# Ledger of designs, part 348: peptides against a protein of PDB entry 3T6J

Target 1, 375 residues: chain A of PDB entry 3T6J
Amino acid sequence: PIVESYIGFIESYRDPFGSRGEFEGFVAVVNKAMSAKFERLVASAEQLLKELPWPPTFEKDKFLTPDFTSLDVLTFAGSGIPAGINIPNYDDLRQTEGFKNVSLGNVLAVAYATQREKLTFLEEDDKDLYILWKGPSFDVQVGLHELLGHGSGKLFVQDEKGAFNFDQETVINPETGEQIQSWYRSGETWDSKFSTIASSYEECRAESVGLYLCLHPQVLEIFGFEGADAEDVIYVNWLNMVRAGLLALEFYTPEAFNWRQAHMQARFVILRVLLEAGEGLVTITPTTGSDGRPDARVRLDRSKIRSVGKPALERFLRRLQVLKSTGDVAGGRALYEGYATVTDAPPECFLTLRDTVLLRKESRKLIVQPNTRLE
Target 2, 372 residues: chain A of PDB entry 3T6J as posed
Amino acid sequence: PIVESYIGFIESYRDPFGSRGEFEGFVAVVNKAMSAKFERLVASAEQLLKELPWPPTFEKDKFLTPDFTSLDVLTFAGSGIPAGINIPNYDDLRQTEGFKNVSLGNVLAVAYREKLTFLEEDDKDLYILWKGPSFDVQVGLHALLGHGSGKLFVQDEKGAFNFDQETVINPETGEQIQSWYRSGETWDSKFSTIASSYEECRAESVGLYLCLHPQVLEIFGFEGADAEDVIYVNWLNMVRAGLLALEFYTPEAFNWRQAHMQARFVILRVLLEAGEGLVTITPTTGSDGRPDARVRLDRSKIRSVGKPALERFLRRLQVLKSTGDVAGGRALYEGYATVTDAPPECFLTLRDTVLLRKESRKLIVQPNTRLE

## One batch from the design tools (peptide; made by RFdiffusion4, then SolubleMPNN)

Design b2_p30_5_s2 (from b2_p30_5, 16 letters changed)
Fold by OpenDDE base, seed 2:
Structure b2_p30_5_s2 (fold): chain B 375 residues (1-375), chain A 30 residues (1-30)
Amino acid sequence: as target 1 above (375 residues)
Amino acid sequence: SVVKEVLFPASTVEDITDTLDRAGETHVRG
């Protein structure tokens, strides 16, 4: 089998300032079947990038075709085992030198199995679909998140010699209708400028790309879904995201006004965006569980994903990208922290919902990683 | 063929799935 490994200070999610990498390492075996799907996604990447909701001037000048490999993890040293990785974690290098995407297949496979009776916060009518399609939808989401999420978007830069990597006279900010007024100066990076929100903000952007592009028929085709199956995969992907946004409240510390997990914060932000869209797209209903204690249900109206959800996500995602490209930290922080704010204001009463989430959570269990044998 | 043995203490894969989802171990990094 083909063995992949990496080691070093890679992910910065444990750094409050989003810059310092945690020491991580893994050894994994290539999953050929899933890798083939990702290779097809890579082959379509340049075309799919054009579907993203920002002007070409805000996209990379040239897409550098990466390798995309799905791996079955043998061992992983770190604080958590991700489902996918995009490396290197430097936007400038991704734009100039290329990158490699990794999906951790057996981590995803473990996440596929769900006990129906223990599945929280879903309507009964959605549970079977969710269980059936969670795995496949997550494969789609991971591929899009890594390749076209983290792999997309341009940073406007002025180099040490004063030269710009964009035409100042012709490039227009789609949000303002004006010329570009801010950019990254020499020595400035995404992480250095956006600091405390950099990791979560980028994860939010990447997750949003996944949700947005999973609506594209070509994407579903690449992953082998068509017709009703494709629609179910889309529905479950979006449903999983809104559910995740509710679950995310576990990782918010009200007393400190702090998020303890970047991806969970990102998912909460997306939930807030979709709730703001209104029109019955997403509904969170407090309920009473069979035990007589507080519970909740998340409902996503399938029929409104494209008509209500997509436009809302489009606008939000475009704003994320524009603010990222222009290095507009003030605007970016205002936008992101606005959606990341957790209060007990009606109608959602998120702090109350957080109590419900905490009440319904299971204890963390020890994960023991596998042994592998050749036969 | 390659045989993989995944062990978890006194739990099913399904139980671990929910744990991983909540803990963020199945998140995507980049």
Scores: peptide ipSAE 0.007, ipTM 0.468, DockQ to the pose 0.189; fails the geometry check
Fold by OpenDDE base, seed 1:
Structure b2_p30_5_s2 (fold): chain B 375 residues (1-375), chain A 30 residues (1-30)
Amino acid sequence: as target 1 above (375 residues)
Amino acid sequence: SVVKEVLFPASTVEDITDTLDRAGETHVRG
């Protein structure tokens, strides 16, 4: 088998300021079958990037073909096990040298092992479909998230010599209709400017890209899904996201008004965006469980994903990108924190829902020893 | 092919919806 590894101070998610990397490392074996799917996605990446809801002027000037590999992890040293990795974690290097995407396939496989009776917050009618397509849909989402999410978008920069990486006279902000009025100056970075929201904001952007682009027929084809299966994968992907947004409430600390997990905050934001879209797209209904305790159900109207969901996500995603590109921290923070706010205001009553989520929280799976087989 | 059912020594894994991914931090050129 092909063995890959990495080691170092890589991710900063445990740093409240997103500055200090946590030491981590892994040893993994290449999953050739899944890697082949990602390779096909990479081959289509340049074209798919054009489908993103921002002008080419807000996209990278030159597409750099990345590597994308699915790995079965033998060992992982760190505080958390990711589903996917996009490295290096430096935008300058990503734009000049390229990047590598990694999907940790067996981590996903463990996560996929959900018993129907333990599957919370879904309607009974959706449970079987969800169980069936959760894995495949997540593969699609991870691929899009890493490759076209984290791998997309341009930062407008003025270098130390005063030169711009964009034409100030011709580039128009699609949200305002005006010329670009803000950018990153020399020494400024995404993390330095957006600081406390940078990680979650970026994850939200990447997740949104996944949801948005999974609607593209070519994407599902790349992953080997056609016809009704493709539609089911799309549905389950979106359903998974809205459910994740509800589950995310576990990671909110009301007393501190903060989120403890960037990805979960991102997923909550997406839920809020899709709820705001209205028109019956997403419905969260408090219920009473068989045990007499609070429960909830999330429903996604499949028929409204394209008509209601996609436009809402398009607008939101474009705003995320434009604000990111222009270094508009004030606007970006206002937008993102607005959606990330957790209150008990009707109709959703998110703080109450949080209590429900906590009540329904399942015990985490314990992995004691690895089990690897050769076939 | 290699099939791995359980992979991580002494770890806990949440539902797929709680599974983390990793993103790079964006730096400005220069």
Scores: peptide ipSAE 0.016, ipTM 0.493, DockQ to the pose 0.113; fails the geometry check
Fold by OpenDDE base, seed 5:
Structure b2_p30_5_s2 (fold): chain B 375 residues (1-375), chain A 30 residues (1-30)
Amino acid sequence: as target 1 above (375 residues)
Amino acid sequence: SVVKEVLFPASTVEDITDTLDRAGETHVRG
């Protein structure tokens, strides 16, 4: 088997300021079948980047084709096992040297083993479909998230010599219609500027890219889905995201007004965006479970994903990128924290829903590292 | 072929995966 290993200070999610990496390392074996799908995605990446809802001037000047490999993790040392990794995390290196995407296949495979009887917050009519397509939809989402999410977008920079990596006279901010008014100066980084929201904000952008681009027929084709299957994969991917946004409430601490998990905060933000879109796209209904205790159901109207959901997500995603590119921390924080706010205000009553989520929460389980043998 | 044995407590796999979910970060060097 082809074995890969990585070690170092990579992810900074445990740093309150989002800049200091934790030490992690892993050894993994290549999953050839899934890697082949990701290779096809890589081959189409340059074209798919053009489908993102920002001007080319806000995209990387040159896309550097990365290696994309799905790995079955043999051993992992760290605080958590990601579904995917985009490395290096330094944009300067991604712009000049390229990058590598890693999908942790067996982590995803374990997640595919959803038990119907334990599946919370979905309507009965959606459960079987969800179970069937959760895995495939997750593969699509992770691929898009890592490659075209984290792999996309340009940061406007002025270097130490005063030179800009963009034309100040011709580049227009699509949100304001004006010339670019802010950028990153020498020594400023994404993490240093956006600080406490940097990680979650970036994850939200990447997740949004996944949802947005999964609607593109070429993406579904790359992953081997067509016709009704493709539509089901799209539906389940979006359904999973809105459900995840509800589940995310577990990771909010009301007393401290803070989030304990960056990805969960991101998913909640996306839920809020899609709820704001209205028109019956997403509905969260408090219910009573079979045990007589509070429960809830999330409904996503499939027929409104493209007509209502896509435009809402498009606008939001564009704003995320523009604010990121221009280093507009004030605007970015206002936007992101606005959607990340958890209150008990009607109609959603999120704090009440949080109680329901916690009530329905199963015990946190530990994934023990697998044993692998050759046959 | 490769055979994998995964040990985990009896619970919803979905919740486990969500709690362990991470992705890449973005850094800019000036």
Scores: peptide ipSAE 0.009, ipTM 0.490, DockQ to the pose 0.090; fails the geometry check
Fold by OpenDDE base, seed 3:
Structure b2_p30_5_s2 (fold): chain B 375 residues (1-375), chain A 30 residues (1-30)
Amino acid sequence: as target 1 above (375 residues)
Amino acid sequence: SVVKEVLFPASTVEDITDTLDRAGETHVRG
């Protein structure tokens, strides 16, 4: 089998300042079938990048075709096992040398073992569909997240010689209608500028790219879904995201006003964006469980994903990218922290919902690393 | 065919999925 491995200080999620990488490593085997799907996605990446809601001037000047491989993890050393990895994490290297995307396929398989009766916060009518399509939808999301999420967007830079990687006279900020007024100077990086929000912000951007692009028929076709199945995959992907946004509250510490997990914070932000869109797209309803204790239900109106959800996400995602590209930390922080704020304000009462989430929290699942055998 | 068994320490499958997306660090070469 084709064996892949990596080791080093890779992800900075455990660093409150988003700068110091956690030492991690893995050994995995290539999943050829899924890798083939990702290869098709890579082949379509340049075209799909054009579907992202920002001008080409805010996209990489040249798309560097990455390697994209789905891996079945044999062993993983780290604080958490990701579903997907985009390496290197250095944007400058991604722009100049390319990048490699990794999907950890067997991690997804474990995620699907959730028993129907233990599946929280979903309506009964959605549970079977969710169980059926969670895996496939996650494959789509991970592929898009890693390849077209982390792999997209340009940083405006002024180098040490004073030269710009963009035309100051012609490039227009689509949000303001004005010329570009801020950029990264020599020595400045995404992490150095955005610091505490850098990781979560980037994850939010990547997740948003996934949700946004999964609506594209070509994407679903690449993954082998057509017709009603494609629509179900889309629905479950979006449903999973809004549910995840609710579940994310577990990782918020009210006393410290901080988030303990970057991806969960990102998912909460997306939930807030979609809730803000209104029009019945997303509804969170407090309920009473069979045990007489608080519960909740998340409802996503399938018919409003394209009409309400997509435009809301488009605007939000564009803003994320523009602020990232221009190094506008003040604007970026205001936007992101605004959506990441957890209060008990009605109608959502998120702090109260957090109590419900904690009450319904399942015990931590132990993922045992598999033995792999050739048959 | 390769048979895979994966065991991960995670709170929930969803939590695992959420933790798997890694943010790329952007460095501007000086």
Scores: peptide ipSAE 0.017, ipTM 0.506, DockQ to the pose 0.092; fails the geometry check

Design b2_p30_5_s3 (from b2_p30_5, 16 letters changed)
Fold by OpenDDE base, seed 2:
Structure b2_p30_5_s3 (fold): chain B 375 residues (1-375), chain A 30 residues (1-30)
Amino acid sequence: as target 1 above (375 residues)
Amino acid sequence: SVVLKVLFPESVVEDITDRLDRAGETAVRG
């Protein structure tokens, strides 16, 4: 088997400022079957980047073809085992030297071992479908998230010599219709400018890319899904995201007005975006469980994903990218924190829903790292 | 700045959040 190992300060989820990486290390074995799918995704990446909802001027000038590998984790030293990794995490390095995408397949497999009876917040008629397609849909989402999410978008930069990496005279901000009015100066980075929201904001962008591009037939084909299966994968991927947005409330601390997990905050933001779209796309209904205690159900109208969901996500995702590209921290913070705000305002009453989420919290799964022997 | 680009499974999220909460509480008390 092909063995991969990584070590270093990779992920900064424990840093409130999103800048300081936790020291992590892992040893993993290559999953050839999944890696082949990701290789096909990589081969189509340049084309798929054009499907993203921003002008080419806001996309990277050159896509650097990465290595994309799915790994079964043998050992992981760190506070948590990720499902996917884009290495390196520095945007500047990814733009100049290239990058490697990693999906941790066995971590996903463990996460998907959900018992039907313990599956919370879904309609009964969705549970079997969700269980069936959660794994495959997550593979799609991870691939898109890592490769085309984190791998996409351009930062407008003025270097130390005063030169721009974009044409100031011709590049137009698609949101304002005006020329570009802000950019990153020499020494400024994504993290330095966006600071406390940088990590979650970027995760939100990447997750949104996944949802948006999973609607593309070519993507589903790459992962081996066609016809009804492809539609089910799409549905479950979106359903998983909206459910995750509700589950995310666990990681909000009302007393501190703080989010404790960047990805969960991102997922809540996406939920808010899709709720705002209206038209019956997403519905969260408080219910009473069989135990007589509060419960909730999330419903996603499959028929409205493309007609209502996609346009809403498109607009939101474009705004995320434009604000990121232009280094518009004020605008970016206003947008993101607006959607990340948790109140008890009707009709959603998110703080009340949070109580329900906490009440229905699942027991923590123990991840056991295996020993592998060569025979 | 390192942009965190890792999807954590739900099972891992609890560990991270608990640790973050502890870190946050420690920062407020310090």
Scores: peptide ipSAE 0.015, ipTM 0.464, DockQ to the pose 0.041; fails the geometry check
Fold by OpenDDE base, seed 3:
Structure b2_p30_5_s3 (fold): chain B 375 residues (1-375), chain A 30 residues (1-30)
Amino acid sequence: as target 1 above (375 residues)
Amino acid sequence: SVVLKVLFPESVVEDITDRLDRAGETAVRG
């Protein structure tokens, strides 16, 4: 078997300042079947990058073909097991040296072993569909997130010699219509500039890329979905995201006004974006459970994903990228923290919903690392 | 230093991708 291993200070999610990596290590075996899908995705990456909602001037000058491998994790040393990995995390290195994407397939299988009766916050009519397609939709999301999410976007940089990696005279900010007014100076990095929001912001961008591009037929075809199945995968992927945004409230600490998990914060932000889109796209309805205690239901209108959801996400995602590219920390923080703010304001009453989420919280799944056997 | 961004399933609170991304960024700074 092809064995992959990584060790070191990799992810900085546990660092409030987004700078210090947690020491992690894993040993995994290559999943050939899934890797083949990712290889096809990689082969289409350059074309798919053009589908992202920012000008080519805000995209990498040259796409560096990464290695993209799906792995079955044999052992993982760390505080949590990710579903996907993009290496390296440094944007400057991603732009110059390329990157490697890793999907942890067997982690997904464990995560989705949810009993129907325990599946919270979904309408009954969605539960079976959700259970059926959660896994496949997640594969799509992970692939897009890692490859075209983390692998996309250009940072505008002025080097130590004063040279720019963009044409100051011709590049236009699509949001302002003006020339580029800010960039990364020598020694400045994504993490150093955006600091406390850097990790979550980037995850939000990557997740948004996943949702946005999963609507593209070519993507679904790469993963082997066509027709009604493709539409169901899309629906469940979006449904999973909005549900995750609600679940994310568990990881918000009201007393400290902070988030304890970057991905969950990102998912909440996306939920807020899609709620803001309105028009009945996403509805969160407080309910009463069979036990007489508070519950909630998330509804996503399938018919409005493309008409309402996609445009909203497009605008948001473009803004994320533009602010990232230009190193506009003030603008980026204002945008992101605005959506990441949790209040009890109507109609959503998110703090109240948080209580419901906590009440309905499932026990944390224990991921047991199995032995892999070649048969 | 290679920074990996990791997507975590809902069951996983801490995303390895974030850790890998930060690790990569830290490695470049060091």
Scores: peptide ipSAE 0.016, ipTM 0.514, DockQ to the pose 0.053; fails the geometry check
Fold by OpenDDE base, seed 5:
Structure b2_p30_5_s3 (fold): chain B 375 residues (1-375), chain A 30 residues (1-30)
Amino acid sequence: as target 1 above (375 residues)
Amino acid sequence: SVVLKVLFPESVVEDITDRLDRAGETAVRG
């Protein structure tokens, strides 16, 4: 079998300042079937990048075609096993040297095995659909997230010689209508500049790209979905995200006003964006479980994904990118931390919901991979 | 084609599934 391994300081999610990588390592085997889908996605990447909601001037001048591989992990050393990774994580290097996307297939496969009885916070009518399409939707989301999420967007830079990588006279900020007023200077990076919010902010951008682009028929076609199946994959992908935003509350520490997991913070932010969109797109309803204890249900109106959800996400995603491109830390922090704030304000009462989430949480065991076999 | 699979006891699979569902349905890094 084709074996790949990665060892080094890769992910910075445990660094409060978003710069220092955690030492991680894994050995994995290529999943050919899934890799083929990702190859098709890569082949369409340049075209799909044009569908993102920012001007071409805020996109990379030239798309750097990455390697994209789905892997079955044999062993992983680190604090947690992701579903996918993008290497390198330093955006400045991604801008110039290219990158490699890795989807961890067997991690996703295990996630598909969710038991219906343990599936919390969904309407009964959605559970079977969710179980059926969770896997396929994850494949779509991960591919888009890694390739077109992390792989997209331009940083405006002035190099050490004073040269700009953009035309200061002609490039217009779509949010302000003005010329570009801020950029990254020599020695400044995404992580160094945005620091404490860099990791989660970028994950939020990438997840948003996934949700946004999965609405395009060509994306679903790439992954082999058509007709009703394609629509179900879209629905479940969005449903999963809003549910994840609720689940994310587990990783918020009220006493410290901080988040302990970057991806979960990102998902909560997206939930807040979609809730803000209103119009019945997303509804979180506190309920009582069969045990008489607090519960909740998340409902996503399928018919409003394109009409309400997409525009809201478009505006938000554009703002994320513009603030990132221009190195506007103050604006970026204000935007992101605003959506990441967890209060008990009505109607959502997120702190109360957090208690419900924690109540419904089950204990987790150490992930151990004792047996590997060839078939 | 040759496929490598990691095998777990059912109890471990359940634990992993719960963990993934509760801690990140699609946890990706980049």
Scores: peptide ipSAE 0.005, ipTM 0.414, DockQ to the pose 0.221; fails the geometry check
Fold by OpenDDE base, seed 4:
Structure b2_p30_5_s3 (fold): chain B 375 residues (1-375), chain A 30 residues (1-30)
Amino acid sequence: as target 1 above (375 residues)
Amino acid sequence: SVVLKVLFPESVVEDITDRLDRAGETAVRG
C-alpha cells in the first residue's frame, strides 16, 4: 500500500488568534478507490473554479493542478481528527506553489454510522433519506470543501518591493463598483490579518463553496450520482448543513459571547444566511419530544434550494471572497460576526433553541484507530 | 485554516479542545 504521512506545526484552530500552529502528525494509507473520485474532481477543478460567484480577477491567476488523495488513517496525533485537509495553510503559497488535498476516508466512514433513533432535529420523513445519503453527501462536500473551497480565491498582495499581483487600475470590486482599496502587505497573511475570525471565516467560505457547487451536475457525475440519486445527494447535503447550523449552538458560550468550534460557527452562519433568504426555504420549529421535553425540527424545502437557496448563498459567498481578497478586515468582521451573533430574538430564539440542542445532545463516539497486519 | 471536521453530538470526529471547553463551562456552572 501507498503510505502517506505528515508532521509538524500545522493547524491553528487551537490558537484563539489563528496564528500559532498545533503540533500534529499522521500516518495513513491511500484509498485508491476513493482517490479516483477526487482525481476526477481535480481534473475538473479548473472549469469548476470558473463557476464560483466572483470575477476571474478574484480567482487565482494560474491554475495549479493540486493533488487530492483519500487516506485511511492508521495513526493520528493531534487534538482532533479531521475529515479532510488542505495544505499548506498559507494562501500565498497556495497561489504560487499549489496545494494538496486529503480526505480521511475511514474517519468519514465511521462518522457515517448514524442510528436512526438517535438522529435528532429532522422530520421523520427525512430520516431514512438522510441516513442513506449522509455518507455520499459528505464525500461530495469534503471534496468540494477542500479542493474548490480552500483551493479557491486570490489574495491581493503588495510585495516588499511595492509590486501588486493585480492591476490596480482595472480590477474592480464587484461589491462596491470601485477600484481595489485594500490588500495584503508584505508579511501579512490571512490568519494574521483576520485573526480571531480567520479560521471560522475560511471554513464558512469553504462550506459555502461545497453547497454552492454541489448543485452543479458535473460535480454529482464525478461522484457517480445521476437523476434522482443526484437530487437526493444535493438535498441531504443542504439538509445536513442546516441541521449542523442548529447543532452548532452547542458550541456557543453565551456568557462569553464566544464560539468554541470554528466549523460549527461557520455552519451556524450558513444557517443564518439561508434563514435570511426566507420564502420557506428553511424552517426551524420548536416541538415537544416523545419524552415530553423540548425538541426541534429542521425543514428544508427541496424545491427552493435552487430558486431561493442558491442565490442567497451566491451573494453571501461572493461577499466573503471579495472581503478576503481585499484584506478588508473591518468589512469581513462586520459581515461574519453579524451572521454569527446568537441572540434570543424572535422568530428563531436561538438561545432557547440552544437549550433544546443541549438537552438533545448525545454522547460522542470515539474513534479507535486500526491496527494493520501482513496477510 | 484548512481542516474539515464533521462534528455532531453523535459524531466520531472529536476535538480535544471542544471537550476541554465544555469541561470548563461545566465547571463554571457548577
Scores: peptide ipSAE 0.018, ipTM 0.500, DockQ to the pose 0.057; fails the geometry check

